# Peptides against a protein of PDB entry 3C2G: the designs that were tried, part 97

Target 1, 209 residues: chain A of PDB entry 3C2G
Amino acid sequence: IRTFDLLGLLLHDSDAIDGFVRSDGVGAITTVVQYPNNDLIRAGCKLLLQVSDAKALAKTPLENILPFLLRLIEIHPDDEVIYSGTGFLSNVVAHKQHVKDIAIRSNAIFLLHTIISKYPRLDELTDAPKRNRVCEIICNCLRTLNNFLMMWIPTPNGETKTAGPNEKQQVCKFIEIDILKKLMSCLSCEGMDTPGLLELRSTILRSFI

## One batch from the design tools (peptide; made by RFdiffusion4, then SolubleMPNN)

Design b2_p21_1_s3
Fold by OpenDDE base, seed 2:
Order: structure tokens, then C-alpha cells, then sequence
Structure b2_p21_1_s3 (fold): chain B 209 residues (1-209), chain A 21 residues (1-21)
């Protein structure tokens, strides 16, 4: 645990992070979080989040890592784990079709829907730290969803990857009223990463309504 | 910008209208 905290403090620049990732740092963290220690799992997932935007991840095989992380999020009802894990997911799928495919095959769409649906409405949360964390989790999920939805939007070059009808149906669940209400709630929260949510709103309004 | 604010308001309005259905 202390080691992960220390690593988090030492990894301040992109080169250091890339070096860590190139040295199979993500794999190492994944190995460590397999131990049944909640504090260790939290710390490891937080470190994953910290390195999740590393350029070196483009060359890192995620075929085993991503399914494991998704399963970890599924079975651990820990907001900190879920926050870090969904943040990691959101960052690693961004602009990477291969990673999106792995995530989708690993039931990420359903999991994200489940996560969002699990949490109460933000207005029902009186504890500000809890409310903020929940909002961040939902934002992570919705940003990831937007990345998935973009797969079905024709690019200016006319290349639409036809995802299967089943995947499209899964994604369509996210346009249900409950999810959209949570999107709106998150957009009203101060300090949130609103650009991603605004993009999702635009995506839905342009292509799915 | 004023234009961006107006656009965002319009999009929010459209989304709210959807939620009313």
C-alpha cells in the first residue's frame, strides 16, 4: 500500500509514467490487486487511474488486464475501486478501437449501466464527499459510454464500423430516462469534467434521438 | 462566448424536453 502511494508521488511527468508502463507496471499492479486486501486493491486501482492516460498504453496488451479490472469492479462494491476502475476504463478506451472491442466483449456496457443504476440520485446524497465521488463515477461511466457510441457514428470519411445488433441494443439502454436524468444531474455539479458529458449529450441528440 | 452559452442552453432545453416524454 505504501509502495503504491510512493509510486503515485513519484510519477509526476509523462516520461516517468511511460517508463513505468513500458516496464509492465500495469501488469504488476494487476498482480498485486489480486490479493484479497481491500486497501491494497484501492491503492492499486488508484495507481492504475494515475497511469491510465499514458502514451505507452497504446502498446500495452490489455486483453487480460481489462477483463480482470472489469470483474474487479463488478465484485467490489467499493466506491474508490469503482471510481478508479471506471476512470481507467474511460481513459484507456479513448480513441482506441481495439481497447473498446475488448471492453465490449468483456461486458463493459452492461457493467457501466449497472454501476450507474446502482447509485441514488445525486440530490438524495447529503454528504458532499460521497455525492462528489458518485458524480465522478457516473461521469466516468458516461464518458466511456460516449466513446462506445462514437463507434456507430459515421466518420466524415463514411467509415462506420457496424457493431453487431446486440451491442447496439446494449448501448441503447443508456438513453433511458434514468440515465439521462443522471447525465443532467452531473452536468449541474460544480467541478465536474463537463466536456465529456457535453459530448455525450451532443452524441445522443444528434445520432440516437 | 455568448454564442456557446446559447448553444448549450438550447441543447439542455432539448434534452429536458426528451426527459418529459
Amino acid sequence: as target 1 above (209 residues)
Amino acid sequence: SSKEVKEQRELNKRLLELLKK
Scores: peptide ipSAE 0.078, ipTM 0.681, DockQ to the pose 0.017; fails the geometry check
Fold by OpenDDE base, seed 1:
Parts: structure tokens; sequence; C-alpha cells
Structure b2_p21_1_s3 (fold): chain B 209 residues (1-209), chain A 21 residues (1-21)
């Protein structure tokens, strides 16, 4: 835990972050968070989030790391772990088709739906810190979904992926009333980065409803 | 922009209508 805190202090510089990632820092964290210590897992996942936008990640194989992280998020009920993990996921899949494919093959779409679905409506959360954290988690999930959906949006010069039946069914779950209500709630939440959510809303309304 | 705002309002309206079903 203290080690991760110290590392966090050192990783304020983009070059330092890239250096850490190039030295298999993500793999190292992944190894550490395999130990059954909640504080350690929380700290490790937070550190993952901190390095999740590193340029060096583009050169880092994620075939083993990403499935592990997804499993960790699936089995761990800790909001901080889920926040960090979904944040990591949303960042690493952005603009990276290969990473998107790994995530989807690792059942990320279903997991994201499950995560969103397990939380109560934001209006039922009276504790502001808890409500904000839940909103951030849902936002991370929905932004990640948007990144996946972008694969199926025709671009003037881009090839569109044909969604398989399974993928289509999984994506269709995100147009359920409960999910849409949570999307709306997130859009109304103060302090949220909404551009990705707005784009998702547009995509859903134009292409999926 | 004004155009963007109008578009977002329309999208919100459509989404709200969907939620009423």
Amino acid sequence: as target 1 above (209 residues)
Amino acid sequence: SSKEVKEQRELNKRLLELLKK
C-alpha cells in the first residue's frame, strides 16, 4: 500500500508514467492485486487508473491484463476498485481497436451492464460522496460502451464492423429503461464529464432505438 | 453553439418520451 502511494507521488510526470508502463508496471500492479487484501487491491487499481492514459500502453500487450482486471471488477464489490477499474478500462479502450476487441471478447459489455444495473438510482442515494462515486462508475461504464459502439458507426472512409448476434443482444441491454434513466441521471450530475455521455445518447437515439 | 443546444434539447426530449413508455 505504501509502495503504491509512493509510486503515485512519483507518477506526476508523463515521462515517468511511460517509463513505469514500459517497465511492465501494469503487470507488476496486476500481480500485487492478486493478493486478498482489499486495501492493496484498492491502491493498486487506483494506480492503474493513474497510468491508464499513458502513451506507452499502446505498445503494452493487454491480452492477459485486461481479462484479469475485468474479473477483478466482477468479483469485487468495492466501489473504489470498480471506479478505478472501469476508469482504466474506459481509457485504455479509447481509440484502440485491438484493446476494444480484447475487452469485448472478455465479456466487458455484459460486465458493464451488470455494474450499472447493480447500483440504485442516484436519487435514492442521499450520501453525496457515495452518489458521486456511483455516478462516476456509471459514467465510466457508459463511456466505455460508447467506445465500443463507435466500432459499428459508419464513417465516410471507415470500415464498420458487423455486430454479431451476441454482441447485438448485449448492446441492446443498454437501451433498457433502467439504463437510460441512469444515463439521464449521470447527465444531470454535477461535476461529470458529459461529452462522452452526450455522444452515447446521440448514438443510441439515432442507431439503436 | 445555438444549433448544438437545440440538437441536445431535441435529443433530451426524445429520450424523455422514450422513458415514458
Scores: peptide ipSAE 0.058, ipTM 0.659, DockQ to the pose 0.016; fails the geometry check
Fold by OpenDDE base, seed 3:
Structure b2_p21_1_s3 (fold): chain B 209 residues (1-209), chain A 21 residues (1-21)
Amino acid sequence: as target 1 above (209 residues)
Amino acid sequence: SSKEVKEQRELNKRLLELLKK
């Protein structure tokens, strides 16, 4: 735990973060969080989130990391773990087709749907910190969904995807009334990741309606 | 169901309105 805290302090700029990632820092974290310690898991996932937008991740194999993280999120009913994990996922899949494919093969779509579904309506949450955290989690999920949906937008250059018709159907199923309601609710929340949600709206309206 | 389709259309309409802002 203390080690992760120290690392978090040291990783204060993009160069340090990239250096950490190039040194298989993500793999190191995922190895450590295999220990059944909730505090360690929280700290590790938070650190993952902190480095999740690093440029060096483009060269980092995630074939083993993503399935593990997704499983971790699945089995840990901890909002902080879920927040960090979904945040990591949303960042690492962005603009990286290979990573999207890994995530989809690792049942990310279903997991994200489950995560969104497990939380009550935002208007039912009276505790502001809790409501905000839930909203952030949902936003992470929706941002990830947008990245998945983007795979199926027709492009003039054709589509080079590994995902088949079944995966497409799975992604499309995510766009249901409940998801739209959650999107609307998140858009109504102040201080949320509005750009990502706006992108999702655009994606849905342009290509799926 | 017909109801679900109608609801989704309404939500889509609202989403479109939001997108225009």
Scores: peptide ipSAE 0.033, ipTM 0.613, DockQ to the pose 0.015
Fold by OpenDDE base, seed 5:
Structure b2_p21_1_s3 (fold): chain B 209 residues (1-209), chain A 21 residues (1-21)
Amino acid sequence: as target 1 above (209 residues)
Amino acid sequence: SSKEVKEQRELNKRLLELLKK
């Protein structure tokens, strides 16, 4: 646990982060978080989040890592784990079609739906720290959803990206009234930086309405 | 495609329902 904390402190430089990732650091973290220790899992997922936007991840195979993380988030009710894990997911799928495909095949759409659905509307949360964390989680989920939806946006050439009709149906069904209500509730909260929510709203309005 | 049209219609329906509330 302390080792992860120390590593987190050292990984503020982009080159250091890239070096860590190139040395299979993500794989190492995923190995460690397999142990049934909540503190270790939290620390490991937090570290994953910290390196999730590294350039070196583009060269890192995620076929085994991503399904494992998704399963971990699925079975763990811990908001900190969910926050870190959904943040990782959101970052790694960004601008990477192959990673999106892995995530979707690993039931990410259903998982994100489940995560968002379990939380109440933000206006029902009286505790500010809890409300903020929930908003961040929902934002991570909806940012990821936005990245999935972008697969169906026509390219400048007028063609949609080649994705299976089944995946499209799953994503479209995901955008249900309850999810949209959560989106709106997050957007209505003052002081919340929710760029992912704004992006999703924009995507829906521009390409799906 | 017909399927795409149906999907978009469903999405639009959901958004309209939300906007009415």
Scores: peptide ipSAE 0.043, ipTM 0.595, DockQ to the pose 0.013

Design b2_p21_1_s4
Fold by OpenDDE base, seed 1:
Structure b2_p21_1_s4 (fold): chain B 209 residues (1-209), chain A 21 residues (1-21)
Amino acid sequence: as target 1 above (209 residues)
Amino acid sequence: SQAEVERQRALNAELLAKLAE
């Protein structure tokens, strides 16, 4: 735990983060979070989030790491773990088709739906910090979902979509009224960074309705 | 701005309306 805190203090620049990632730092974290210590798991996942946009991750195989993280999020009901984990997921899938494929094969779509569905409407949450955290989690999930949806939008370059029609259907079935209501609720949350949510709305309106 | 907020609400409403069809 203290080690992760220390690392968090040291990893302030891109070079340091990349160095950590190149040294299999992500693998090290995933090893540590296998121990049944909630504080350790929280700290480890937070650190994962901190390095989730590292350039070096493009060269890091995620075939084992990502499924593990998804399982961790699935079985751990901790909002902080879910926040960090979904944040990690949303960042690593961005602009990386192969990572999207790994996530989808690892049942990420279902997991994201489950996570979003778990939380009540934001207007039912009276505690502002809790409400904000929930909104952030939903935002992470929906941003990831948007990245998946974009895989099936025809690009001018005619690149054949790697994901099959079955996966498309899987994503689309979760674009349901309850999820979209939560999307709208998040968009109405003050102080929330919602560019990803706006993108999802646009994607849906343009290509999936 | 208030105008932008209203615009966003309108877009949200449009989305919901289309989903209800």
Scores: peptide ipSAE 0.190, ipTM 0.795, DockQ to the pose 0.016
Fold by OpenDDE base, seed 3:
Structure b2_p21_1_s4 (fold): chain B 209 residues (1-209), chain A 21 residues (1-21)
Amino acid sequence: as target 1 above (209 residues)
Amino acid sequence: SQAEVERQRALNAELLAKLAE
């Protein structure tokens, strides 16, 4: 725990983060968080989030890492773990078709739907820190959804990815009224980073409804 | 800008209208 805290303090520079990733830092974190210690898992996932936008991740194989992380998010009810994990996922799938495929094969779509669905409406949360964290989690999930939806938007070159069995149907579940209401609620949340949500709104309006 | 705020409000309203269908 203290080690991860120290690493978090040191990894404030983009070059340092890239160096950490190139030295298999992500693999090291995933090894450590396999131990059943909640504090360690929280710290490790937070560190994963901190390095999730590193350029060096493009050269890092995620075939074993992503399924593990998704399982970790699935079995832990901890909002901090879910926040960090969904944040990591949203960042690593961005503009990376191969990573999107790994995530989808690892049941990411259904997991994200489950995560969004389990939380109450934001207006029912009176505790501001809790409400903000829930909003951030939902935002991470919806940002990831947008990245998935983009795979089925026709490009001028006519290359649409052959959707695997039921993948399109899985993504379409996010267009249900409950999810869309939560999207709108997040857009109204003060202090929320909304560009990703705005992109999702645009994607839905243009191509899916 | 105020124009951008209004544009975003209009888009939100459009989404809400479609949700009501």
Scores: peptide ipSAE 0.198, ipTM 0.801, DockQ to the pose 0.017
Fold by OpenDDE base, seed 2:
Structure b2_p21_1_s4 (fold): chain B 209 residues (1-209), chain A 21 residues (1-21)
Amino acid sequence: as target 1 above (209 residues)
Amino acid sequence: SQAEVERQRALNAELLAKLAE
């Protein structure tokens, strides 16, 4: 725990983060969080989030890491773990088709739907820190969903990656009224990173309804 | 700005209206 906290304090610049990632830092974290200690798992996932936008991750194989992380989120329904894990997922799938494919094969769509669905409406949460954390989690999930949806949007270059009928069905589950209401609620939250949510709204309005 | 808030509200309303169809 102390080690992860210390590492988090040291990772202030992109070079340090990239160096950590190039040294298989992500693999090291995933190994450590296999220990059944909730505090360690939280700290490790937080560190994963901190390095999730590193350029060096583009060269890091995620075939084993992503399934593990998704399973970790599934079996540890802790808001901090879910926040960090979904944040990591959202960042690593961005602009990387290969990573999106790994995530989808690892049942990420279903998991994200489950996560969003399990949380109450934001207006029912009276505790501001809790409400904000839930909003952040939902935002992470929806941002990830948007990244998946982008695979079905025809690019000007005509590459329609026709994801299989199963993937389309899975994505359509996110266009249910409950999910859209939560999207709207998140857009109304102050201080939230809304660009990703706005993109999702635009994507849905243009291509899915 | 107030104009931006109103714009966002309008877009949200549009989304909700389309979902109701």
Scores: peptide ipSAE 0.202, ipTM 0.803, DockQ to the pose 0.016
Fold by OpenDDE base, seed 5:
Structure b2_p21_1_s4 (fold): chain B 209 residues (1-209), chain A 21 residues (1-21)
Amino acid sequence: as target 1 above (209 residues)
Amino acid sequence: SQAEVERQRALNAELLAKLAE
């Protein structure tokens, strides 16, 4: 725990983060969070989130890391773990087709749907910190969904990087009314980082409904 | 800008309309 706190204080710039990642820092964190300590798991997942947009991750194999993280999120009801984990997932799949494929094979679509579905509507949450955290989690999930949906959008060259018809069907499940209502509710939240949600809205409107 | 706000409202309305179909 103290080690993760210290690392969090040291990793303020992109070069330091890249150095950590190149030194198998992500693998080290995933090893540590396998221990049944909630505080350690929270701290480790937070650190994963902090390094999740590092350019060095493009050279880091995620075949073992992603399935582990997804399982961790699945079995932990903790909002902080879910927030950090879904944030990590959203960042690492961005602009990386091979990482998207790993995530999809690791049942990410189903998990994300489950996460979004389990939370109440934002208007039912009266506690502002809780509401904001839930909104952030849903936002992370929906950004990831958008990244998956992009796989079935034709490129200017007319090519479509389709994972498969079954995966497309799974992703299309997110077009259900409940999910779209939650998208709209998140867009109405003050202070929310909405660009990703706006992109998803546009993706859906243009290509899926 | 006000124009951007109105654009976003229009897009939201479009999504809601399609959901009602």
Scores: peptide ipSAE 0.205, ipTM 0.806, DockQ to the pose 0.016

Design b2_p21_2_s1 (from b2_p21_2, 9 letters changed)
Fold by OpenDDE base, seed 1:
Structure b2_p21_2_s1 (fold): chain B 209 residues (1-209), chain A 21 residues (1-21)
Amino acid sequence: as target 1 above (209 residues)
Amino acid sequence: SMEKLEERLKKAAEENDEFLD
């Protein structure tokens, strides 16, 4: 655990981060967090988040890493793990079509819905740190989902991919009334990506309904 | 160096799960 903390301190610039990633640092962390130690898992996921926007990730195979991370997030109730994991996911899928495809094939859309569904409405959380963390998690989920949805939005030249029926169904779950109520409860949160939420709603209504 | 670190951490996790830091 302290090793990850120390590594985090050393990875303070883009060159160091890229060097770590090129040395299969992401894979190394993923291997370590397979052990059933909650503190280790938390520290490892935090470190993943720290390197999640590295340029070197564009050249890193994520076919084995992403499915594992998604499963880890799915089975852990730890807010810090979920925060770090969804943050990592949102960053690595950004501007990377092949990574989006891996995530979607690994049931990421459903997972994002599950994560949001597991948390209460923010107005029911009286503890400010907890509420803020949950808000950040939901923002990570929404950012990730929007990154997926953009694949199915026509470009100015008319090029677009078509979402499969399963993906459409999973996306439509985000406009269910219970989910919408939870998302609306986030609008008053300082950390909430309100434009992102509105964009998501608009995209679903225009393209999937 | 990363492989070495991974191996060290794996070993520590196996031998001393509750005390791994």
Scores: peptide ipSAE 0.030, ipTM 0.535, DockQ to the pose 0.020; fails the geometry check
Fold by OpenDDE base, seed 2:
Structure b2_p21_2_s1 (fold): chain B 209 residues (1-209), chain A 21 residues (1-21)
Amino acid sequence: as target 1 above (209 residues)
Amino acid sequence: SMEKLEERLKKAAEENDEFLD
C-alpha cells in the first residue's frame, strides 16, 4: 500500500509514468490487487488511474488486464475503486480502437449501465463528498460510453464501424429516463467537465434521434 | 438551447422505454 502511495507521489512526470508502464507497471498493479485486501485494491486502482493517460499504454497489451479490472469494478462496491477503475477505463479507451473492442467484448457497456443504475440520484445525496464522488463515477461511465458511441458515428470519409446487435441493444439502455436524469444532474456538479457532457449529449442525440 | 436538448433527450428516453416494455 505504501509503495503504491509513494509511486503515486513520484510519478508526476510523463516520462516517468511511461517508464513505469513500459516496465509492465500496470500488470504489476493488477497482480497485487488480486489479493483480497480492500486498502491494497484502493491504492492499486488509484495508481492505475494516475497512469491511465500514459502514451505507453497504447503499446501495452490489455487483453488480460482490462477484463480483470472490469470484473473487479463489477464485484467491488467501493466507491473509490469504482471511481479509479472507471476513470482508468475512460482514459485507456480514448482514441484506441483496439482497447475499446476489448472493453466491449468484456461487457463494459452493460457494466457501465449497471454502475450508473446502482447509484442513487445525486439530489438524494446530502453528503457533498459522496455526491461529488458519485457524480465523478457517473461522468467516467458516460465519458466511456461516449468513446464507444463515437466509433459508430459515420465519419466524413464515410468509413464507420457498425455496432453489433448486442452492442446496440446495450447502448439503447443509456437513453432510459433515469440514466438521462443522472446525466443532466452531473451538469450541476462543481468541477465536472461540462463541455464533455455536452458532447456526450450531442453524441447520444446523433445516435438515437 | 440546453432546454431544447433536454426535451429531445427526454423524448428519446420515453420512446426507448416504450420500446423496451
Scores: peptide ipSAE 0.010, ipTM 0.341, DockQ to the pose 0.025
Fold by OpenDDE base, seed 5:
Structure b2_p21_2_s1 (fold): chain B 209 residues (1-209), chain A 21 residues (1-21)
Amino acid sequence: as target 1 above (209 residues)
Amino acid sequence: SMEKLEERLKKAAEENDEFLD
């Protein structure tokens, strides 16, 4: 635990972070978090989040790393792991179509739906730290999903990919009445990514219905 | 090195959770 904390302190600027990533630091962390220790997993995922926006990741193979992380998030009912993992996911898929493809093939859309579905409504959480963390997780999920959806939105310039039938089905789950009620109940919550929520709804209704 | 760090963390995880830092 202290080791990851120290690494976090050492990775204090963009150059250091990029150097770490170029030296397969992400792979190293993912190797370590394969061990069944919750504290180690939490610390490792937090460190992944800290380096998730590094420009060097654009040249880092994520074919083995990303599916593993998604599986880790799926099986660990830990808010901190889920927070860090979804944060990592949202950052690494940004502006990287090949990474989005890897995530989608690894059932990321369904996972995001599962995460949102399992958490209670924000207005039902009276504990502020818990509510804030859940809010952040939902925001990470929304940001990630919106990043996926943009691949299938027609643009004036460029070739638009068509979502497969399975992907369309998974996306449409986000407009089911139960999940919509949950998401809409978050609009008035402090810290909620309201623009992201509205973007998601609008995009699905316009392009997937 | 990353390899050395991995080895140290692996060892700590295998021996005792209390030694993880």
Scores: peptide ipSAE 0.023, ipTM 0.542, DockQ to the pose 0.020; fails the geometry check
Fold by OpenDDE base, seed 3:
Structure b2_p21_2_s1 (fold): chain B 209 residues (1-209), chain A 21 residues (1-21)
Amino acid sequence: as target 1 above (209 residues)
Amino acid sequence: SMEKLEERLKKAAEENDEFLD
């Protein structure tokens, strides 16, 4: 735990972060967070979030790392772990087709649905720090989902990949009445990515129904 | 062992310092 804290202090500039990533730092963190220690898992996931936008990450194979992280988020009902993990996911899939494919094959779409479904309505959360953290998590999920959907949006020029039947089914779960009500309840929350929410809904309705 | 993992993380941090130097 102290080691992760120290590493976090050392990773204060882009060069240090890239150096850490090139030295398989992401793999090292994922190895450490396999230990059943909640504080260690929190610290490790936070560190992953800190390096999630590193340039060197584009050259890092994520085939083994990403499925593990997704499983970690799935099994740990910890807001800090979920926040860091969804933040990492959102950053690593951005503008990277191959990483999106890895995430989708690892059931990321369904996981994001599960995360959103488990949290209460934001307007029912009276604790401001809790509400803000949940809001951030939902925003991370929305950004990730929109990044996934971009792969299947028809472009005027060129071949667009078609979503498989399983992916289509998973995407359509986000327009079911219960989750749609929950997502709509987020519109009034300060800090919510309202454009992202509307984009998600619009894309699903136009391209997946 | 967790100790070996901590050592590996320390080594990675040290290697980062070597790249910054």
Scores: peptide ipSAE 0.016, ipTM 0.441, DockQ to the pose 0.027

Design b2_p21_2_s2 (from b2_p21_2, 10 letters changed)
Fold by OpenDDE base, seed 5:
Structure b2_p21_2_s2 (fold): chain B 209 residues (1-209), chain A 21 residues (1-21)
Amino acid sequence: as target 1 above (209 residues)
Amino acid sequence: SEAELEERLREARRRQEEELD
């Protein structure tokens, strides 16, 4: 655990982070978080988050890593793990079509819905640190979803790929009333991108219904 | 745009991470 913390402290430079990733650092962390130790899992996922913006990730095969991480954040009860994992996911899929495809094939859209659904409305959380963490998890999910939606948004200059019927159905679940109520509860949360949330909702309504 | 939305969400996340650390 302390070793991961130490590594995290050293990985503040972009070149160092890229070097770590090129040396299969993400694979190494993923191997470590497979052990049934919650402290180790938490530390490993935090480290994944720290390196999630590395340019070298574009050249890293994620076919085995990403499905495992998705399963981890689906079942793990610790908000810190969910926070780090969804943060990693949101960053790693950004501007990388092949990674988006892997995530979508691994049922990521439905997973994002599941994660949001398991948390209460923010107005029901009286503990401010807990509320803020849940808010950030939801933001990570929405950012990830936005990255997926961008693949299917019609562009003025050309034909875009059309989402499959299953993907469309999964996207439409985000406009169900229970989910909308939870998302609306985020509007008062400090740090929430309220305009962005509304724009995302509008995009779903315009392009996927 | 959706690209702008992505960036705004990313910035919001970064700000929250800095506050929690």
Scores: peptide ipSAE 0.006, ipTM 0.415, DockQ to the pose 0.059
Fold by OpenDDE base, seed 2:
Structure b2_p21_2_s2 (fold): chain B 209 residues (1-209), chain A 21 residues (1-21)
Amino acid sequence: as target 1 above (209 residues)
Amino acid sequence: SEAELEERLREARRRQEEELD
């Protein structure tokens, strides 16, 4: 725990972060968070979030790391872990097609839906810290989903991937009315990435309409 | 409007469901 805290304090430089990642730092953290200690898990996931935008991640094999993280955020009850994990996921898939593919194969789209579904509407949360954390989690999920959907939107050069039938089915779950209501409730939340949410809506419309 | 957006999304969902059936 102390080591993770220290690393988090020291890794403020992008080159240092990249160095850590190149030294299999993400793998090391992933190994540590496999221990049944919630404090370690929380600290480790927070550190993952802190290094999740490192450029060196593009060269890091994530075939074993991502499935583990996805399983962790699926089952772990701590919102802090979910926040960190979904934040890591959203960042690590950004601009990395191969990472998106790994996540999707690991049922990430469905998992994002599951995570959003388990939380109440934000207007039903009276505790401000809790509400804000849930909002951030939902935002992370939506940003991740948007990153996935972007793969199926034609680029200016006309190139695009086609979503498989399973992926399409999983994405369709986000058009459920209860999900949409939750998403709309986020628009009034403090700190919500409103532009990101609007972008997601636009992407969904372009993908399915 | 939000209502119009919801309706468009519902329509999109319907079409996707039909495609998958």
Scores: peptide ipSAE 0.008, ipTM 0.404, DockQ to the pose 0.024
Fold by OpenDDE base, seed 4:
Structure b2_p21_2_s2 (fold): chain B 209 residues (1-209), chain A 21 residues (1-21)
Amino acid sequence: as target 1 above (209 residues)
Amino acid sequence: SEAELEERLREARRRQEEELD
């Protein structure tokens, strides 16, 4: 745990982060977080989040890492782990089609829905730190979903992949009224990526309407 | 409005579900 904290402090610049990633740092973290220790898992996932936007990740195979992380956040009822994990996911899938494919094959869409569904409405959360964290988690999930949906939006100059029937069914769950209400609630939160949420809304509309 | 958006999306979902059946 302390080691991860120390590493996090040292990884303050992009070059150091890239160096860590090139040295299979992500794989090392995922190995360590396999141990059933909540504090270790929290620290490891936080470190993953910190390196999740590294350029070196483009060259890092994530075929084994992503499924593991997704399973971890599925079974671990910890807001900090879920926050870090969904944040990692949202960052690593950004602008990387092959990573999106891995995530989708690993049931990421359904998982994102499950995560959002498990949290109460934001207006029911009286604790501000908790509410903010939940809002961030939902935003991470929605940002990830947006990245997935964008793969299936027709572009004027390119062939667009079509979502399979299972993916379509899973995506349809995100237009459930409860999910939409949570999305709208996030839009009202201060400090949130409102433009990103609005983009998602637009993407959803383009996907279904 | 938000309500109108929700309704439109609900209708869209229904249509998509019907296509998958």
Scores: peptide ipSAE 0.010, ipTM 0.423, DockQ to the pose 0.023
Fold by OpenDDE base, seed 1:
Structure b2_p21_2_s2 (fold): chain B 209 residues (1-209), chain A 21 residues (1-21)
Amino acid sequence: as target 1 above (209 residues)
Amino acid sequence: SEAELEERLREARRRQEEELD
């Protein structure tokens, strides 16, 4: 834990972060967080989030890392872990089609839906810090999902991929009445990524229905 | 920042699709 804290303090510039990532720092973190200690897992996931924008990640194989992280998020109902994990996911899939594919194959879409479904409505959360953290998590999920959906919308040159039936089904879960009601309840909440939410809805309705 | 950039790119693509329709 203290080591991760120290690393977090040292990794403030892009070169240091890239160096850490090139030395398989992400793999090292994922190894350490396999230890059943919640504080350690929190610290490790936070560090993952801190390095998630690293350029060096483009050269880092994530085939083993992403499934593990997704599983970690699935089994640890810790808001800090989920926040860091979804933030990491959102960043690493950006502009990286192969990473999106890995995540999707690892049931990331379903996981994102599960995360959103498990949290209460934001308007039901009276504790502001908790509400804000949950809001951030939902925003991370929406950003990640929107990044996935880019795979199946037309490019400027008119080219597009078609989502498979499983992916389409998973995406369509986000427009089910129960989840829609929950997501719509977030629109009035401070800090909500309203554009992301509206974009998600629009894209699903336009391209998947 | 990368995620935000990706979102902006997606929005741009969406707008283009809407114009073609």
Scores: peptide ipSAE 0.006, ipTM 0.361, DockQ to the pose 0.087; fails the geometry check

